Peptides against a protein of PDB entry 6D0Y. Designs and how they scored, part 158

Target 1, 225 residues: chain A of PDB entry 6D0Y
Amino acid sequence: ETEDHLESLICKVGEKSACSLESNLEGLAGVLEADLPNYKSKILRLLCTVARLLPEKLTIYTTLVGLLNARNYNFGGEFVEAMIRQLKESLKANNYNEAVYLVRFLSDLVNCHVIAAPSMVAMFENFVSVTQEEDVPQVRRDWYVYAFLSSLPWVGKELYEKKDAEMDRIFANTESYLKRRQKTHVPMLQVWTADKPHPQEEYLDCLWAQIQKLKKDRWQERHIL

## One batch from the design tools (peptide; made by RFdiffusion4, then SolubleMPNN)

Design b2_p24_4_s4 (from b2_p24_4, 13 letters changed)
Fold by OpenDDE base, seed 1:
Structure b2_p24_4_s4 (fold): chain B 225 residues (1-225), chain A 24 residues (1-24)
Amino acid sequence: as target 1 above (225 residues)
Amino acid sequence: SSEEKRRQELAEKLLAEVEKEKEK
């Protein structure tokens, strides 16, 4: 019965309430902390599940985990370990959609002080290093670059504040790769004007331009990328 | 502490809201 209540609370957090979201999250964190001695495994599984299956609540659950980590850093560590295992499993299964989402989730955990900035930088270094692998399909290299770039809206500011030199190196490597990679241009990917068709910018080049603009704007996001 | 008490109160409010939704 108590486990069912916990499930309901975790699943419904962030829905319409008379209280602020922040207050509800603090309250829920308190409830979960109190029940950790008896239901740690259940709570851990629930949080991992909702984190993975409810992408629309990404910031809600990263914040919740941040609050829990502040109360119990051991639990926070176990949660991160579970998410890393899930990421590894997703990559092994070639579930790239799930994998990229998990990378974004982990990225936002840096903002919540659950994951250290240097650790995230190291992860991104590993991702971008795939571009240097020999005899690897470009689609694989492109995906890791995409995973890196698409996560920067969530964590770029924090990483540059703490590890600017390392981030600049990653950016340089990324730029170098983007310049030498094969670009895909298909007639169907064109904007038709009254007189001339114009090809759409390749998706990674477009994303790169957006991230560079974001960086130039000191990571002040004006729109959802 | 006063902070812990406040957190408990907020948790109770959240629980109450969840319970109301279950009744619907």
Scores: peptide ipSAE 0.020, ipTM 0.487, DockQ to the pose 0.823
Fold by OpenDDE base, seed 5:
Structure b2_p24_4_s4 (fold): chain B 225 residues (1-225), chain A 24 residues (1-24)
Amino acid sequence: as target 1 above (225 residues)
Amino acid sequence: SSEEKRRQELAEKLLAEVEKEKEK
């Protein structure tokens, strides 16, 4: 395959096809593997780009990277390194929306056997440790807790299966922080009914409750209609 | 290998379908 076709293949994978998604991903992984000797840098850049710009295809591209990593471990490592660099750059640029998405992407790479569970646990330990930093704005602390909690739907099951003790410690630290943090009160965050308004739950408290429920359900996701 | 050839064929089929969709 030519370099010009690689972009089209990578960008359009997962679209409507006569073949199954699984077959298409396997085939694409094979093509990319074969072209790595000649187009490694191009393929790396393309994968990093689509991973960031197409959040609707998160699981498609994590799966693709997983398949490619199984064929070329070195390239998989380079991809992860590139994504970590991108995460750092996003944080440096205060692009927190991109940053949290990248954390979710990296989280799902654990399920695809690209990132080891202990490594992800270590990352989350580092995130939650920010809550213990001195002279740090609460906004920073809240974001790292949010990044951790909001990523658990993608990786919580795997991490608890392999590192339950460490995860329990992280949860305990998170719970402790949530209990002692200052809650932002905004009158606009009230739910108005025909009778009397009632306060809406703070976003981190709400997320915490959702994650606790998910954990209680053994990380089996329920779909809301 | 035979497996690699199969994977290549599948990817080529995907490419062909993508190109057809772009022409619509």
Scores: peptide ipSAE 0.023, ipTM 0.480, DockQ to the pose 0.727; fails the geometry check
Fold by OpenDDE base, seed 4:
Structure b2_p24_4_s4 (fold): chain B 225 residues (1-225), chain A 24 residues (1-24)
Amino acid sequence: as target 1 above (225 residues)
Amino acid sequence: SSEEKRRQELAEKLLAEVEKEKEK
């Protein structure tokens, strides 16, 4: 019964309420913290599940984890461990869709002060380093670059504030790769804005352009990527 | 802080595991 109640609370957080989202998250964090002694494993599993299965609530659950981590950093660590394991398994299984989402989730965890910025920089360095590896299919190289770039809306500001030199190096390497990679122009993969049509461009190039603009705008989003 | 350092260390270790899988 109590477990069901926790599940309900976790799953329904962020839904319409008389209270602010922030208030609800703080409240839920308090409830979960209080129940950790008895239901840590269950809570951990629930959070991992909703984190993976409810991408529309990404920022809600990263924030919740951030709040919990602030209260109990061990729990936050265990959660990160679980998510990293999931990422590992996704990568092993070549489940790129799940993997990229997990990277974004982890990225936002940096924004929520659960994961250290230098660690995320290291991960992105690792991702972009794939572009320099021999005997790696371009699709895989592209994916790692995509995973990096597509995560920057959640973490780019923090990473540049903390590790600007390293990030610039990663960007330089990314740019170099994008210039030399084989391009496939597919209209359906084109990124555009409603306000300004963009020329036909490969998806990754479009994403790069968007991220460059975001960077130029000091990571203040003018549009949802 | 000590907690931040711990988180960083933990994350680095975990990311190293991801790196190993990436190379496979």
Scores: peptide ipSAE 0.035, ipTM 0.645, DockQ to the pose 0.019; fails the geometry check
Fold by OpenDDE base, seed 2:
Structure b2_p24_4_s4 (fold): chain B 225 residues (1-225), chain A 24 residues (1-24)
Amino acid sequence: as target 1 above (225 residues)
Amino acid sequence: SSEEKRRQELAEKLLAEVEKEKEK
């Protein structure tokens, strides 16, 4: 395989095909594994790029990485390292939109057996611990809670299956914070009528309610959050 | 398993880097 061809394969995976998605992913993983000796750096870069820039294919690429990790554990590790570095850089740059997506991506890697569940729980514990920090802007606290909650659709089931007690503690801390934080009303959360706009529920409270419902539904998705 | 332990250790090490950034 050439570098250009690999790029095409990686970018196009998950598109309409005569074969199943699973089959295509397995096939691609095999191709990538075989080409690692020659194109390791390129493949790593490509995977990191598409993982970050194509959020609509999140589960496709996490699955691909999972399959590749099963074939080459060292490469999987290097990929995770790269993604963690990217998350660190995003946080450093205050690029919270990218950061939250990366957290979500890493969360789904737990399902793909790339990241251990206890490690992800530890990450979320650290995130939610920000709510206990003194003299920190609420926006910081809110973001880490948001990052945690918004990732649960991708990993909540797995984490509760393996670390239910720890997750319950995190949830309790989250709930406590949400009750005491100052609510903010944003224009996008308003329903406009001909005469008067009406504010909707605050976004974190709304998300919390959605996650609580998801948890109650045993983490089975019935709607898009 | 040894593999799972290795994976966990790696992840924990990486998460520590994120923790440092979080606390800035």
Scores: peptide ipSAE 0.037, ipTM 0.652, DockQ to the pose 0.019; fails the geometry check

Design b2_p24_5_s1 (from b2_p24_5, 12 letters changed)
Fold by OpenDDE base, seed 4:
Structure b2_p24_5_s1 (fold): chain B 225 residues (1-225), chain A 24 residues (1-24)
Amino acid sequence: as target 1 above (225 residues)
Amino acid sequence: MAYVPTENAEEQERLLQQRLAELA
């Protein structure tokens, strides 16, 4: 495979095909694995790029990375490291939108068995710990809580299955922060039916309530958050 | 950041297959 062809293959995976998505992903993983000796750096860059630029294909690419990780553990690690670096860069640049997506991506990588659940828990612990910092503006603290909560649809089930006690602590800390933070009035994050009206709630409070409901429902997704 | 060890490759593969099936 040429570099250009690899780019095409990576970018187009998940698109309409005569083959199943599963088959395409497995096939692509095989192709990429075979080309790692020659194009590891390029493949790594490409995957990082599509991971950042194609959020609509999040689960596709996390799965692909999972497959690659299974085939080449070191490459999977390198990819995660690259993504973490990118996350740090995004945070430094105050690019919150990209950063939160990266957190979600990393979260789903737990489901793809690339990132260990304890590591993700540790990340979320670090995020929520920001709420305890006095020299950090609330918008920053709020973002970390948002990043945590908004990622739980992707990883909450797995984390609670393996680290329920730690997650409960994080939840407790989150709840505590939400109670003491300055609140603003924002619309609900989800659209509700007319037969079940919901009052306008604060942004994070609303998300918190939704996540609590999701948790109560054993992380069975009913609505897109 | 810790990764899933490859020592559990068989189980990892099984779980990945399950993931793939869920995506389909």
Scores: peptide ipSAE 0.325, ipTM 0.838, DockQ to the pose 0.031
Fold by OpenDDE base, seed 5:
Structure b2_p24_5_s1 (fold): chain B 225 residues (1-225), chain A 24 residues (1-24)
Amino acid sequence: as target 1 above (225 residues)
Amino acid sequence: MAYVPTENAEEQERLLQQRLAELA
């Protein structure tokens, strides 16, 4: 495959096709593996790009990376390293939206057997530890908690199955922080009734409640019909 | 970051195939 064609193949995977998604992913993994000797850097960049810009295809691309990692372990390692570098760069640039997508992507890579569960737990421990740091804006502390909690739908089950004690500690620290953090109060977060206003739950508190419910349901997501 | 050990490649492949089946 030519370099330009690789971009097209990677960007279009998961779209409507006469073949199954499984077949398309396996086929693409084979194509990319074959082209690694000539286009490794390009493929790495492309995969990092789609991980950042196409969140709707997150599970598709993590699976693709999983397949590539299984075929070429060294490439898988290089990809993860590139993603970590990108995450650090995004955080330094205060690009929080990009950063959270990267964290979710890395989280789902645990399910694809690219990243070990203990490593992801360590990352989340580092995130939540920011809440204990002094001279750090709350907006930044809140983001790390958000990044952690919002990633659990993808990886919470796996992490609790393998590192329940460590995860419980992270949850305890998170809960403690949420109780002591300052709350935002805006009119749009209030539901008005005929008799009295009913405030909507603050966004992190709401997310916390959702994750607690998800945990209680053994990480089985309830889909809205 | 800690990667999944290469010695578990066969099991990794099996689990990936399972994931593929679930996603499809």
Scores: peptide ipSAE 0.329, ipTM 0.842, DockQ to the pose 0.030
Fold by OpenDDE base, seed 1:
Structure b2_p24_5_s1 (fold): chain B 225 residues (1-225), chain A 24 residues (1-24)
Amino acid sequence: as target 1 above (225 residues)
Amino acid sequence: MAYVPTENAEEQERLLQQRLAELA
């Protein structure tokens, strides 16, 4: 495969095809594995790019990386390292939208048997620990809590199965923070009825309630969060 | 960050195949 052809194959996976998605992903993993000796750096860069820029295909590309990791463990490790570097760069650049997608991507890699559950727990512990930092804007603290909570639909089940005690501690710290943080109630978030207006629940409180219900339901999703 | 070892590659592949089937 040429570099241009590899780019096309990676970017187009998951699109309408005469073959099943399963067949396409298995085929692409085989092609990429065969070309690693000649195009490792290019393939690594391409996968990082699509992981960052195509969030709508998150589960497709995490699965692809999982397949590649199973075939070439060292490459899988290099990919994760590259993604962690990218996450750090996004955070430094205050690119919160990109960063949250990267966190979700890494979260789903646990399900693809690329990242160990304890490592993901450690990452979330680091995120929630930001809520205890002094001289940090609440908007930044809120984002780390958001990044943690919004990733749990992808990985919460696995993390509680492997590290329930540690996860409970993280949840306790999160709950404590949510109780003491300042809440905003803007008029645009008010629901107006014929009889009376009432404000919608604050977005982090709402997300927290959804995650608590998901946890209660043993991480079986009934609704799209 | 720690990675899942490939010492049980066959089981990992099986689980990935299951995931593929669910996504398809």
Scores: peptide ipSAE 0.325, ipTM 0.841, DockQ to the pose 0.032
Fold by OpenDDE base, seed 3:
Structure b2_p24_5_s1 (fold): chain B 225 residues (1-225), chain A 24 residues (1-24)
Amino acid sequence: as target 1 above (225 residues)
Amino acid sequence: MAYVPTENAEEQERLLQQRLAELA
């Protein structure tokens, strides 16, 4: 296969097909594995690109990477390393939107058995530890907390099953930070309901409440139609 | 970062198949 053909295959996975998604992913994994000897670098770059640019297909591509990792351990490792490098670069460039998507992608790779649960816990420990640094702006501290909390819908269940004590410590530190951080007051922003006007809740406090509820529900998401 | 080693490839494959089924 050619590089252009590989690009097409990778970009189109998950689209409407006569075959099941399962079949398509298995097939694509086989094709990519066979082409690794000749196009390893290209495949690596393509997967990093779609992981970054197509968040709507997050679970599709994490699963694909999981399949590839099972077939080729070294490739899986190289992919994770590339993603970590990209995350660091995004953070250095203050591209927080890209960075958070990368964290979520890495989080779901735990479910695909590409990244070990302890490694992800360590990453989140590092994120939350930023809240204890005195010489960094609060906006940066807030982002790391946001990145952690907003990734838990993807990986919280797995991490608590494997590392509940460590996760509880991270949660305690997060809660402590949220209590002591300075909140932005926007009195003019209110949600008007039929009965009472309510002030808009601060976004991290809101997210924290949502995650606590998710945790309480044993990480079973409630979908509101 | 630590990844799942190939030593447990059979179990890893089983779990991946379960995930694939969930996505279907």
Scores: peptide ipSAE 0.313, ipTM 0.829, DockQ to the pose 0.031

Design b2_p24_5_s2 (from b2_p24_5, 9 letters changed)
Fold by OpenDDE base, seed 3:
Structure b2_p24_5_s2 (fold): chain B 225 residues (1-225), chain A 24 residues (1-24)
Amino acid sequence: as target 1 above (225 residues)
Amino acid sequence: MAYVPTEDATEEEKLLKERLEKLK
């Protein structure tokens, strides 16, 4: 069936071929566009599925969605809505691993001109605002901060170029929270250098330091987070 | 890195603001 063929094409994109990745993505976008009148729902579901299940191909599929959005902007909107629904469901189910991947995916969609920068800023504002809620468990508050910070390698540059003032506010609120939160001091197994041991650092504090450095380096990654 | 297309769907992007603001 045609639907099965579409599934195969979507799942196999990014694999080694005689053509460039860009050419393959453009070609696939054309195929999908042509089939939207008949198989829009199926294509939406397929793209959502691979976005969730194949995080290693994040940039491939965000690019594909970007290309498809340029061809059919209504579809792009519907896709984002579906992804947001999935994010909410993941959070409701306490599936934090899937949720963070979805946030990163959405973040990279900003670079692909599928999601406007102000919209992503608004999302992150909502995330960080959770830290100000007293009745929320710290584990959940910490996750929202983690989700925000861990997504910045994908979108920080674009957001600061477009909404620097708002981003600075979010950073200030994040820093304030990190200073006042209760830290869990759990020993971890690690390799030490006897002559120059590295100090133990809490995971969010560590991530914060990494992001601060990334920001200072104008969002040019020198090290993999 | 992602390949960025030449055309943007600006109208739809603007509409996403309201949708994403409700996400928490």
Scores: peptide ipSAE 0.018, ipTM 0.513, DockQ to the pose 0.024
Fold by OpenDDE base, seed 4:
Structure b2_p24_5_s2 (fold): chain B 225 residues (1-225), chain A 24 residues (1-24)
Amino acid sequence: as target 1 above (225 residues)
Amino acid sequence: MAYVPTEDATEEEKLLKERLEKLK
């Protein structure tokens, strides 16, 4: 079945092959584009699924979406809309793990010229604004901050290049929240290589410190673990 | 969420390729 074939192609992209990843992505984009008239919904669903379930291939699939967006702008928009819907659903269901993957995926889509930088800034503004809501549990507020900060490795550079003032405001609000929130000491798992080991501290504080350093380093990551 | 139009598909693909290479 053609749908099964598409699923296979999408799921297996990035795996070992005789061709380069770039060539495979271009090829797949071409195949998907050709099948959009008949299988758009299925392709959308598949891409949303892999975006959620295969975070290890995030950059592969964001690139694929970028390629598809370049070929079919409407599809790109529909995909983003679908992803936003999924994000909302995940958030409503308190599926934090899925939600954060979606946020990171969307973040990287900015780099792929699928999502506008101002839109991503607006999303992060919305996230950080949750910290100002009194009726929201801290765990939820913390998650939004986490989602924001943990996505910056993918998009911080672009956002600061285009919306530095707005980003500074978001950072200020984030910092303010981090100072006033109740802290629980949870070990931090570092995702980035740093010149100096980060001290063991509260996970959001640690993440904040890492992001501050990343920002200071002009968003140049040496290694993503 | 605002969508970014891609007017030059060729340029976009090139950019994406370059980005992908940098991310390896």
Scores: peptide ipSAE 0.046, ipTM 0.679, DockQ to the pose 0.032; fails the geometry check
Fold by OpenDDE base, seed 1:
Structure b2_p24_5_s2 (fold): chain B 225 residues (1-225), chain A 24 residues (1-24)
Amino acid sequence: as target 1 above (225 residues)
Amino acid sequence: MAYVPTEDATEEEKLLKERLEKLK
C-alpha cells in the first residue's frame, strides 16, 4: 500500500501542479528520505526504473537523486551502484538504447555531485578503449563512441574543468578512431537536388562536429543536439 | 564508480535548484 503510494509520487513528479517543480522535488525528497528505513530497496528499484524508462524526465530525476544524496549520501552511493549494475545488464542484453540513457543519466549525476568527475572520466576512457579492441564489430565500437559523445552535452563542461588533460587524451583517441573507421553511405541519408544526390554527413562525424563546436563554445549549449 | 558525499545539504539543494531553473 505504501509502496504503491511511493510509486505514484515518483512517477508523477514533474507533472503540472500548483507548486513549483523545485518545491515538489524537495517535498518528494523529504518523503522518500523518511521512508528509506522501511522501503529502501523499493525506492532504489523505483528510481532505477524511472531513470531507465522515462528519459524525457532525466533532469528531474537526477535532481531528485541529488537531493536525496544531499540528505543521505549512503543511499546515493547505493543508487549509483544499482545504476551501474543496470548498465552492465543492459549491455549484456544488447539493449543499447537503454544503455545510452543510463550513461546520460550517470553523466548528469556528476553535476548533482552524486558521482565524482574522475569516475566519469574513467568510464569514458573505458568506452573509448573499445575502439582499440581487436576482432570487434565496428557497430560496437561506434556505439561506445556515440555513448561518450552524446553524453558530453550533460557533463563535458564539468569534466574539462576538473580533468582537462585526461579529456584531451580521450578526444584525441576518439578523433583518431573517427578518421580511420569505415563511413556508412546509404541512399536514405542523401538529399536529392534535381538529378544529383547530396549525401548527408555520417551520423558520428556529424555528432563529432557538434561536440567540437560545443567545446569551442566553452560548453555553452545554444542548440539542441 | 565513486560517489561524492555532500557535506552541506542546504548548499547542495540551492545549487540543484539553480541548475534546474537554468534547464527550463
Scores: peptide ipSAE 0.047, ipTM 0.679, DockQ to the pose 0.032
Fold by OpenDDE base, seed 5:
Structure b2_p24_5_s2 (fold): chain B 225 residues (1-225), chain A 24 residues (1-24)
Amino acid sequence: as target 1 above (225 residues)
Amino acid sequence: MAYVPTEDATEEEKLLKERLEKLK
């Protein structure tokens, strides 16, 4: 396979095909595994790129990485390291949208047995610990909480099954922070009735409520829409 | 960050297949 062909294969996986998604993923994993000796760096870069730029295919690519990790655990380790480096770079560049996609991707890799649950818990502990730092702007602290909470739909079940005590501690710290943080006034988001105005719930408070409900429902998602 | 080295590739593939079924 050529480098250009690999890019095409990786970018197009999950698109409409006569074959099942499972068959396509297994096939692609085989192709990539065979080409690792010659194109490891290119494959690493491509996978990191799609991980951060194609969130709509998150579960497809995490599954692909899981398959690759099962075939070549050394590559799996290198990929995770590359993803962590990319996450750090994104954070340094204040590219929060990219960073959150990377966190969600890493979260779902726990379900694919690429990242250990304790490692993900440690990452979230580090995120929430930022809320306790005095020299960090609230917008930055808020982002770490957002990154944590918004990733739980992908990994909350697994983490609570294996690290319930640690997760409860993280939740307690998160709740404490949410209660004491300054809430931004957003008048444009107010819901107005004829007789009484109702402010729209603050986005982190809303997310917190959603996650609490998800937790209560044993991490079983319901499709409302 | 520690990653999970795959002990049994066959087992992992089975788990991933199950995951894919849940996504259908």
Scores: peptide ipSAE 0.048, ipTM 0.676, DockQ to the pose 0.032

